# Peptides against a protein of PDB entry 5NXQ, part 61

Target 1, 114 residues: chain A of PDB entry 5NXQ
Amino acid sequence: EIQIPVSMAAEEEYLRSKVLSELLTDTLENDGEMYGNENEVLAALNGAYDKALLRLFASACSDQNVEKALSLAHELKQDRALTAAVKISERAELPSLVKKINNIREARYEQQLK

## One batch from the design tools (peptide; made by RFdiffusion4, then SolubleMPNN)

Design b2_p14_4_s1 (from b2_p14_4 with S1M T3S E12A)
Fold by OpenDDE base, seed 1:
Structure b2_p14_4_s1 (fold): chain B 114 residues (1-114), chain A 14 residues (1-14)
Amino acid sequence: as target 1 above (114 residues)
Amino acid sequence: MISEEELEEILAEL
């Protein structure tokens, strides 16, 4: 059996989760409720999406590619996922990235208050 | 550099 590189596997998982999340969102907008558990399904998909994305983020941090890591962080959906990205950045000893991700979080908080 | 084990611990909190 061919072993898929970790980075490629993470990307595949991210893309799959992203597509499913978008499909579910579109379906809810066009067709309404699905089986009465659409919110639970969406939450699960968002969780899987962010986890997959964070694996890619960690890879970028390992490569010391701050710009790529920051780009990936902007794609995270959940606030707790941004918090996870901060933790990963701290472990990777990238204080500049920590600050930039915290700025993303603050910007989202301010947007929610409006 | 972050270890795989540390990464999994962080992800487990989500």
Scores: peptide ipSAE 0.633, ipTM 0.951, DockQ to the pose 0.939
Fold by OpenDDE base, seed 5:
Structure b2_p14_4_s1 (fold): chain B 114 residues (1-114), chain A 14 residues (1-14)
Amino acid sequence: as target 1 above (114 residues)
Amino acid sequence: MISEEELEEILAEL
């Protein structure tokens, strides 16, 4: 069995999940048809997407690449994924990144209230 | 730095 580096696997999964998530989102927005499980499928796709992205995020943190890590954090969809990113950043001893990610969370909360 | 094991634990919570 060909061993694929974890980083490459994560990137592939991220891209795949991103495409599928976007496709499903577009389909739901354009067609407006609900068959009952679309929300569950979307949640699952978003979960897979965020997990894949968080692997990349963790790698960026390990490299002390704060800018890349922050860029990846902006791509996270779920609030719980941002929370995970904060945890990862704390373990990586990147307090500036923690603050910036929390700012992302706060901004999203404010947007939801408008 | 975060260990691979700890990372997987964090991801498992999602």
Scores: peptide ipSAE 0.633, ipTM 0.951, DockQ to the pose 0.903
Fold by OpenDDE base, seed 4:
Structure b2_p14_4_s1 (fold): chain B 114 residues (1-114), chain A 14 residues (1-14)
Amino acid sequence: as target 1 above (114 residues)
Amino acid sequence: MISEEELEEILAEL
């Protein structure tokens, strides 16, 4: 069995999930047609996307690459994924990153209230 | 540093 490094596997998964999510989103926006399960598919794709991204995020944290980690956090779609990023950052003992991610969450909350 | 096991536990919550 070919063992792929976790980081490489995560990038592949991320890219695949990102492409699929974008394609589905574009299709929904262009056609305006709902086929019944499209929202569920989109949610699943977003979940997979965020999970893959979080693996990259964890890798960046392990490398103590705070700037890369923060950039990745900005790409997370779901609030629950940002929460996960906070947990990862805490375990990586990166309090500055924790604060910055919480700022992202707060900013998104404010946008939702408008 | 976060362990792989801890990471998987966090991801499992999603």
Scores: peptide ipSAE 0.633, ipTM 0.951, DockQ to the pose 0.937
Fold by OpenDDE base, seed 3:
Structure b2_p14_4_s1 (fold): chain B 114 residues (1-114), chain A 14 residues (1-14)
Amino acid sequence: as target 1 above (114 residues)
Amino acid sequence: MISEEELEEILAEL
């Protein structure tokens, strides 16, 4: 059996989820057709997307590549995923990254209030 | 550093 490195698997899942989410979004925007499960599908895709990103994020943290980690964090869609990124950063003992991710989350909260 | 097990535990909450 061919073993795929975790990073490669995460990248593949990220790309797959991203593409599928974009395709579905484009379809809905163009056709305006709702079949009753689109939101659920999108949520599931977003979940998979964020999980894949978080695996890449964890890898970046392990490499002590704070800049890459931060860039990946900006790509996270869900607030709960940002929370997960904070937890990962804490365990990686990267307090500066923790603060920066919390700033991202706070900024998103402020945008939601507008 | 975060272990793979800890990572999966965090991800399981999503």
Scores: peptide ipSAE 0.631, ipTM 0.951, DockQ to the pose 0.879

Design b2_p14_4_s2 (from b2_p14_4, 5 letters changed)
Fold by OpenDDE base, seed 4:
Structure b2_p14_4_s2 (fold): chain B 114 residues (1-114), chain A 14 residues (1-14)
Amino acid sequence: as target 1 above (114 residues)
Amino acid sequence: MISDEELDEILSEL
């Protein structure tokens, strides 16, 4: 049995989840109506997407690649995922990254208030 | 460095 490196597996999962999430989002935006469990499906896809992305984020943190980690954090969809990224950054002892991620969160909050 | 177990715990909250 060929074992795929964790990083490669995470990338594949991320890309798959991203494509599916975007496809569903586009469909919902185009149709303008919600049918059945579409919102639940979208939430599940976004959750899977963020989880996959956070695994990549954790890997970047382990590599002390702050720039890559920050770029990945910008791609996170849910606020709770950003919170998770902060936790991961704290465990990785990257306080500068913690600050930057919190700035992302604050910026999103401000956008929601407008 | 964050352990795989701790990472899984964090991700389980999502």
Scores: peptide ipSAE 0.591, ipTM 0.944, DockQ to the pose 0.872
Fold by OpenDDE base, seed 3:
Structure b2_p14_4_s2 (fold): chain B 114 residues (1-114), chain A 14 residues (1-14)
Amino acid sequence: as target 1 above (114 residues)
Amino acid sequence: MISDEELDEILSEL
């Protein structure tokens, strides 16, 4: 069996989940067909998306590439994924990144209050 | 650095 590097696997999963999420969203918006489980499927896809992205994020942290890590963090959809990113950043001993990710979370909270 | 196991644990919560 061909072993794919973790980073490549994460990128593949990220792109796959992103495309599927977009396709589902487009279908719902254009066709209006609801079968009762679309929201659940979308949530699952978003979860997979964020997980894949977080693996890329962890890789960037391991490389001490703070700018790349931060860029990836901005692409995270779920708040719980940002929390995970903070945890990863803490483990990587990148306090500046921790602060910046927390700023992203705070900004999103403020937007939700409007 | 975060270990693969610890990373998997963090991701399992999502």
Scores: peptide ipSAE 0.592, ipTM 0.944, DockQ to the pose 0.872
Fold by OpenDDE base, seed 5:
Structure b2_p14_4_s2 (fold): chain B 114 residues (1-114), chain A 14 residues (1-14)
Amino acid sequence: as target 1 above (114 residues)
Amino acid sequence: MISDEELDEILSEL
């Protein structure tokens, strides 16, 4: 059995989840059909997407690549995923990244209030 | 740095 590096697996899962999430979103927006479980499916896809992305994020943090990490954080969909990113950043001893991610969260909150 | 185990724990909460 061929062992796939963790980073490659994460990237593959990220791409897969991203595509599926986009497809589902487009379908819901364009077709407007509701079968009762779309939100649940979307949430599951978003979860998988964010998890995959956070693995990449953690790798970037480990490399002390703050710019890459921040770029990845912007791609996270769920607030709880941003919280996870903060935790990862703290463990990586990247306080500047922590602040920037919290700024992302605050910006999203402000957008939701409008 | 975050360990793989700790990362998995964080991700399991999502």
Scores: peptide ipSAE 0.593, ipTM 0.944, DockQ to the pose 0.895
Fold by OpenDDE base, seed 2:
Structure b2_p14_4_s2 (fold): chain B 114 residues (1-114), chain A 14 residues (1-14)
Amino acid sequence: as target 1 above (114 residues)
Amino acid sequence: MISDEELDEILSEL
């Protein structure tokens, strides 16, 4: 069986999840309404997307590439995914990255209040 | 540095 490097596997899953999420989003926006399990499907796709992205994020943290890690964090969709990114950053002992990710979370929270 | 096991644990909470 062919062994694929973790980084390559994560990239492939990220791209796949991203494409599916975008396609579903476009469909829902065009239809203008939700039916049945569409919300659940969207949540599942967003979850898969963020998980795949977080694996790339962890890899960037491992490489001590704070700039790349921060760029990836900006692409995360769910607040709980940002929380996960903070945890990963703490484990990687990157306090500057922790601060920057928390700033992203605070900014999104403020936008929701407006 | 985060281990693969710890990473999987964090991701399982999502």
Scores: peptide ipSAE 0.592, ipTM 0.944, DockQ to the pose 0.869

Design b2_p14_4_s3 (from b2_p14_4 with S1M E12A)
Fold by OpenDDE base, seed 4:
Structure b2_p14_4_s3 (fold): chain B 114 residues (1-114), chain A 14 residues (1-14)
Amino acid sequence: as target 1 above (114 residues)
Amino acid sequence: MITEEELEEILAEL
């Protein structure tokens, strides 16, 4: 059995999830037709996307690559994924990254209130 | 450093 490095597997998963999420989003925006389950599919794809990103994020944290980790955190879609990123950062003992991710969360909350 | 087990636990919450 060929073992793919965790980082490479995560990258592949991320790219796949990203492409599928974008394709579905574009389709919904263009056609506007609801086939009945698009929202659920989109949510699932977004979840998979964020999970894949978080695996990359964890890898970056393990490498102590704070800048890469932060860049990845900005790409996270769901607030719950940002919360997960905070938890990962805490376990990685990266308090500066924790603060920065919390700032991202706060900024998104403020945008939602407007 | 975060363990793989800890990571999976965090991801399972999503």
Scores: peptide ipSAE 0.632, ipTM 0.951, DockQ to the pose 0.935
Fold by OpenDDE base, seed 5:
Structure b2_p14_4_s3 (fold): chain B 114 residues (1-114), chain A 14 residues (1-14)
Amino acid sequence: as target 1 above (114 residues)
Amino acid sequence: MITEEELEEILAEL
């Protein structure tokens, strides 16, 4: 089996996507709509961010670093990314991590429904 | 453990 290493490219993309996502989010919160496509841009940035983060997550799982993996999972933005993290954790045979990530998802659902 | 190929398949679903 091939272990998933952390690549410099993945780390760079994560950091870049994180910064851009934060900047866009801050702009939308403070200045509102600017170009009319912010939601699409945000979705694209969040997608890139989560994908980059999931690569780091997969690396942590491969290293059996559950604590690091869980910390990274908390940083995921999209529910579908948490689902991906569950799938990765299952393949890595980390059932405790699977449960903890599902708890994160449930907590977010409850928050959305108040 | 997850392979690189499996990871890419999961990421492609996003």
Scores: peptide ipSAE 0.632, ipTM 0.951, DockQ to the pose 0.837
Fold by OpenDDE base, seed 2:
Structure b2_p14_4_s3 (fold): chain B 114 residues (1-114), chain A 14 residues (1-14)
Amino acid sequence: as target 1 above (114 residues)
Amino acid sequence: MITEEELEEILAEL
């Protein structure tokens, strides 16, 4: 059995989830076809995407690569995923990253209010 | 540093 490095596996999962999310989004936006479960499928895909991304985020935090971690955090879709990123950053003892991620979350809240 | 177990617990909340 071939052991794939955790980082490579996480990257593969991220890319797969990203592509599927984009394809479904494009289909819904362009074709407008609704079968009744598309929102559930989108939620599942977004969840898988964010989870995969958070694994990469955790790896970046472990490497103390704050810039890479921050870049990944900007790609997170769900607010709960940003909350997860904060928790990961706290455990990694990266207070500057915690602050920056909270700023991302606050900025999104402000955008939703406009 | 975050452990793998802690990471999985955080991810399970999603």
Scores: peptide ipSAE 0.632, ipTM 0.951, DockQ to the pose 0.934
Fold by OpenDDE base, seed 3:
Structure b2_p14_4_s3 (fold): chain B 114 residues (1-114), chain A 14 residues (1-14)
Amino acid sequence: as target 1 above (114 residues)
Amino acid sequence: MITEEELEEILAEL
């Protein structure tokens, strides 16, 4: 069995989760069909999406590619995922990235207050 | 650098 590199697996998972989320969203918006579990499904998809991104993020941190890591952090949906990104950045000893991710989180909080 | 185990622990909280 061919073992897929972790980074490639994470990219696949990210893309899969993103596509599924988009398809479900489109279905709900266009067809208006409600089955009662859409929010749970979306939450699960968002969770998988963020986890996949965080794996890519960790890989970028490992490569000391701060610019790529920051770009990935901007794509994270959940606040808890940003918190996870901070933890990863701290362990990767990237204090500048920590600060930038915290700025993203603060900016989102400010937007929610408006 | 973060270990794979540490990463999975962080991700398990999500």
Scores: peptide ipSAE 0.629, ipTM 0.951, DockQ to the pose 0.878

Design b2_p14_4_s4 (from b2_p14_4 with S1M E12A E13T)
Fold by OpenDDE base, seed 5:
Structure b2_p14_4_s4 (fold): chain B 114 residues (1-114), chain A 14 residues (1-14)
Amino acid sequence: as target 1 above (114 residues)
Amino acid sequence: MITEEELEEILATL
């Protein structure tokens, strides 16, 4: 059995989850059909997507690549995923990244209030 | 740095 490096597996899962999430979103927006479970499916896809991203994010943090980590954080969909990114950043001893991620969260909150 | 185990624990909460 060929062992796939963890980073490659994470990237593959990210791409897969991203595509599926986008497809589902587009379908819901364009077709407007609801069968009752679309939101649940979307949430599951978003969860998988964010988990995959967070693996990449953790790798970037380990490499002390703050710019890459921040870029990945911007791609996270769920607030709880951003919270996870903060935790990872704290453990990586990247306080500047923590602040920037919290700024992302605050910006999203403000946008939701408008 | 975050350990792999800690990372998995964080991810499991999502």
Scores: peptide ipSAE 0.622, ipTM 0.950, DockQ to the pose 0.895
Fold by OpenDDE base, seed 1:
Structure b2_p14_4_s4 (fold): chain B 114 residues (1-114), chain A 14 residues (1-14)
Amino acid sequence: as target 1 above (114 residues)
Amino acid sequence: MITEEELEEILATL
């Protein structure tokens, strides 16, 4: 059995989680409640989505590809996932990326206050 | 550079 490279597996999981999250969101907007556990399902999907993205993010950091890493960070949904991205960036010794991700986080905080 | 183990530890906190 041929093992799929970690980066490819992460991409597959990201795409799957993204599609499911979008489908759930669309269904809630158009059809209403889904079996009464919509929030739990959405949270689980968002968690899987962000974890998959963070694996890709870590790969980009390892490649010292700051632009790709930053692009991926913008796609993260949860605040705690951005915090994780900061930690990964610190471990990768990319201080410029740390600053940029913190700016994303601050911008989202300000938006929530409005 | 981040190790695989360190990455998994970070991801486990999500």
Scores: peptide ipSAE 0.623, ipTM 0.950, DockQ to the pose 0.915; fails the geometry check
Fold by OpenDDE base, seed 2:
Structure b2_p14_4_s4 (fold): chain B 114 residues (1-114), chain A 14 residues (1-14)
Amino acid sequence: as target 1 above (114 residues)
Amino acid sequence: MITEEELEEILATL
């Protein structure tokens, strides 16, 4: 069986999840309404997307590539995923990255309040 | 640095 490097596998899953999320989003926007399990499907796709992205994020943190890690964090959709990114950054002992991710979270909270 | 096990535990919370 062919062994695929973890980084390549994570990238493939990220791209797949991203494409599916975008396709579903476009469909829902065009249809104008959500029916049945569509909300659950969207949540599942967003979850898979963020999980795949967080694997790439963890890899960037492991490489001590703060700039790449921060760029990936900006692409995270769910607040709980940003919380996960903070935890990963703390484990990687990257306090500057922790601060920057918390700033992203705060900015999103402020936008929701307006 | 984060271990693979710790990463999976964090991801399981999503």
Scores: peptide ipSAE 0.623, ipTM 0.949, DockQ to the pose 0.902
Fold by OpenDDE base, seed 3:
Structure b2_p14_4_s4 (fold): chain B 114 residues (1-114), chain A 14 residues (1-14)
Amino acid sequence: as target 1 above (114 residues)
Amino acid sequence: MITEEELEEILATL
């Protein structure tokens, strides 16, 4: 069995989930076809998307590539995923990254209040 | 550094 490096697997999963999410969204927007489970499917896809991103994020943290990690964090969709990113950053002992991710969360909260 | 096990535990909460 061909072992794919974790980073490559995460990238593949990220891209796959991103594409599927976009396809589903486009289908719903353009065709208006709803079968009753689209929101659930979309949520699942978003979850998979964020998980894949977080694996890439963890890899970036392991490489001490704070700029790459931060860039990836900006792509996270769910607040709970940002929370996960904070936890990962804490484990990686990257306090500057922790602060920056928390700033992203705060900014999103402020946007939701408007 | 975060271990793979710890990472999976975090991801399982999502």
Scores: peptide ipSAE 0.618, ipTM 0.949, DockQ to the pose 0.875

Design b2_p14_5_s1 (from b2_p14_5, 4 letters changed)
Fold by OpenDDE base, seed 5:
Structure b2_p14_5_s1 (fold): chain B 114 residues (1-114), chain A 14 residues (1-14)
Amino acid sequence: as target 1 above (114 residues)
Amino acid sequence: SAFLEEAEEIIDEL
């Protein structure tokens, strides 16, 4: 049995989840049909997407690639995922990244209040 | 690495 490197697995899952999330989102926005569980499915897809992305994020942090890490953080969908990114950044001892990710969170909060 | 393992634990809690 061939073992797939963790990074490759994360990338594959990210891409898969991204595509599926986009497809579902587009379907809901364009067709407007609700069958009862679309939001639940979307949440699950978003969760998988963010988890995969966070694994890539952690790898970037491990490499001390702050720019890549920040770029990945911008792609996170859920606030709880951003919180996780902050925690990971703290463990990586990247305080500048922590501040920048918190700024992302604050910006999203402000957008929601409008 | 220990860091990546800890990160995975954080991620798995989501």
Scores: peptide ipSAE 0.721, ipTM 0.965, DockQ to the pose 0.801
Fold by OpenDDE base, seed 3:
Structure b2_p14_5_s1 (fold): chain B 114 residues (1-114), chain A 14 residues (1-14)
Amino acid sequence: as target 1 above (114 residues)
Amino acid sequence: SAFLEEAEEIIDEL
């Protein structure tokens, strides 16, 4: 069996989930076709999307590429994914990254309050 | 690596 590097696998999954999410969104917006499970499908796709990003994020942390890691964190959609990113950053012993990701979370919380 | 494995465990909990 061909072994795919974790980073490559994550990138593939990220792109796949992103494209599928966009396609579904576009279909719903343009065609208005609802089958009753679109929100669930979108949630699942978003989950897969964030998981893929987090794998890329972890790889960046492993490389001690804080700037890349932070950039990836900004692309995360779900708050729980940001929480995961914080945990991963803590494990990587990157306190500056932890702080910056927490700032992202706080900013999103403030936006939701408006 | 051990770090990446731990990260994967965190990710799998989502």
Scores: peptide ipSAE 0.719, ipTM 0.965, DockQ to the pose 0.869
Fold by OpenDDE base, seed 1:
Order: structure tokens, then C-alpha cells, then sequence
Structure b2_p14_5_s1 (fold): chain B 114 residues (1-114), chain A 14 residues (1-14)
């Protein structure tokens, strides 16, 4: 059995989770309800989505591709995922990336306060 | 790599 490379597996999971999350969101906006567990399903999908993104993010950090890493960080949905991205950036010894991701996080905090 | 393994540990905690 040949194992799929981590980056390829992450990309596949990201795409799958992204599509499902978008479909669920659209359905809720149009129909209002699904089967009573919509919020739990959405949370699970968002979690899987962010985890997949973070694996791609880690790969970009490993390649010292700061621009790609930052682009991926902007696509993260959950605050806890941004926190994870900061931790990963610190381990990668990329202080400029740490600062930029923290700026993203702060900007989202400010939006929530409005 | 050691870095990627550490990153995976961080991700798994979510």
C-alpha cells in the first residue's frame, strides 16, 4: 500500500471540507434549517477545514514560503486555528509571519466588537 | 521532519 503524501492528503481534505461547508451555509441561508443539528455539523466541517489548511500551512512554513503561509492563514475560519498557526510559525522560527498572523487575529477581534 | 511532526501535534490538539 502506497501512502498519500501529507500535503496531498491535506489538500484533498481541505477541498472536500470547503465545499461541504459552503453548501451547508448556503442551505441554511436559503431554507433556514436542515435537521436540527446544523450548528454541530457546521462546526465539525469548519474544524476539519481548518485542520487541513493548517497542514498545508505547516508545509509552506517548512518550505520557508512565508507568502504562501500567510495566504493560507487568511483562509482560516476559527480563532483557535489562527492561534495554532502562530504556534506553528514560532516553531518554524518565522517571526515576521508570527507578527502578521497576530495582526489577522487582532483585526478579527475588533470586527467582533463592532 | 521533526518540524512537521511537531506541527501535526499542535493540529491534533484542536
Amino acid sequence: as target 1 above (114 residues)
Amino acid sequence: SAFLEEAEEIIDEL
Scores: peptide ipSAE 0.720, ipTM 0.965, DockQ to the pose 0.840
Fold by OpenDDE base, seed 4:
Structure b2_p14_5_s1 (fold): chain B 114 residues (1-114), chain A 14 residues (1-14)
Amino acid sequence: as target 1 above (114 residues)
Amino acid sequence: SAFLEEAEEIIDEL
């Protein structure tokens, strides 16, 4: 049995989830209406997307690649995922990254208030 | 690694 490195597996899952999430999002935006369980499906896809991305994020943190980690954090969709990224950064003892991710969260909060 | 395992636990809670 051939085992795929964790990072490669995470990348594959991320890309798959990203494509599906974007496809569904575009479809919903074009139709302008929600039917059945579409919202739940979108939430599930976004959740899977963020989880996959967070695995890449954790890998970047492990490599102490702060810039890559930060770039990945910007791609996270859900606030709860950003919170997870903060927790992971704390465990990685990367306080500068913690601050930067919190800045992302604050910026998104401000955008929601407008 | 222990770090990656801990990270996975955090991720799994989402």
Scores: peptide ipSAE 0.720, ipTM 0.964, DockQ to the pose 0.834

Design b2_p14_5_s2 (from b2_p14_5 with E2S D6E E12D)
Fold by OpenDDE base, seed 5:
Structure b2_p14_5_s2 (fold): chain B 114 residues (1-114), chain A 14 residues (1-14)
Amino acid sequence: as target 1 above (114 residues)
Amino acid sequence: SSFLEEAEKIIDEL
């Protein structure tokens, strides 16, 4: 069996999940029809998307590429994924990144309250 | 990498 590097696998899954998530989101927004477990499917897709992105994020942190890591963090959809990014950043000993990601979370909270 | 392994554990918990 051919082993695919983790980073390549993560990138592939990220792209796939991104496309599918966007497709489903667009479908729901445009058609306005809800069928069965569409919300669950969307949640699953978002979860897979965020997990794939977090793997890329972790790789960026490992490379001490704070700028890339931060850019990836902005692409995360779920708050729990941002929390995971914070945890990963803490373990990477990148306190500036931790602060910036927390700022992202706070900004999203403020937007939700408006 | 121990760091990447720890990160993967964090990710898998989601």
Scores: peptide ipSAE 0.717, ipTM 0.962, DockQ to the pose 0.836
Fold by OpenDDE base, seed 3:
Structure b2_p14_5_s2 (fold): chain B 114 residues (1-114), chain A 14 residues (1-14)
Amino acid sequence: as target 1 above (114 residues)
Amino acid sequence: SSFLEEAEKIIDEL
């Protein structure tokens, strides 16, 4: 059996989730077709998307590539994913990254209040 | 990697 590196698997899943999400979104926006499960599908896709990003994020942390990790964190969609990124950063002993990700989360909270 | 395994555990909980 061929083993795929974690980073490659994450990249594949990220791209797949991103493409599918975009295709579905475009279809809904352009065609206006509703089948009753679009929100559920999008949520699932977003979940997979964020999970894939988090795997890339973890890899970046492992490589001590804080800049890459931070860039990936900015791409996370769900708040719970940002929370996960914080946890991962803590375990990676990257306090500066922890702070920066928390800043992202706080900024999003502020935007939600507006 | 123990770190990556721990990270995966965190991710799987989502």
Scores: peptide ipSAE 0.717, ipTM 0.962, DockQ to the pose 0.798
Fold by OpenDDE base, seed 2:
Structure b2_p14_5_s2 (fold): chain B 114 residues (1-114), chain A 14 residues (1-14)
Amino acid sequence: as target 1 above (114 residues)
Amino acid sequence: SSFLEEAEKIIDEL
């Protein structure tokens, strides 16, 4: 049995999830087709997307690559995913990254209020 | 690693 490195597997899943999310988004925005379960499908795709990103994020944290980790965090869509990124950063003992991710969350909260 | 395993647990809880 051939084992694929975790980073490669995570990248593949990220790309797959990203493509599917983009395709569905484009379809809904451009064609306006609704089947009644679009929100559920979008939530599932966004969830898979964020999970894939978080795996890449964790890998970056493991490598102590704060800049890469931060860049990945900016790509996260869901607030709960950002929360997960904070938890992962705390476990990685990267307090500067924790602060920066919390800043991302706060900025998004402010945008939602406006 | 233990770190990556813990991270995966956090991710799986989403």
Scores: peptide ipSAE 0.717, ipTM 0.962, DockQ to the pose 0.828
Fold by OpenDDE base, seed 1:
Structure b2_p14_5_s2 (fold): chain B 114 residues (1-114), chain A 14 residues (1-14)
Amino acid sequence: as target 1 above (114 residues)
Amino acid sequence: SSFLEEAEKIIDEL
């Protein structure tokens, strides 16, 4: 069996998780609750989605592609995933990216307070 | 790479 490259595997998982998350959201909006565990399913999907994105993010950091990394960070859904992105950026020694991701996080905090 | 391995550890902690 041929091992799929990490970046390709991450992208595939990201796309799968994204599609399923969107499908579930649409179903809940149109058809109501599903089996009483829709919130748990959605949380799991969002988790997998963010993990896949973070792997792509790490790859971009490795390539020193700050703009691509930042673009990916904007797609992260969970705050804890943004925190992980900051940690990864620190390990990559990309202080400008660290600052920009922290700005994203702060902006989301302020929005939630409104 | 060492960096990617470290990143994976961070991701796995989520």
Scores: peptide ipSAE 0.717, ipTM 0.962, DockQ to the pose 0.844

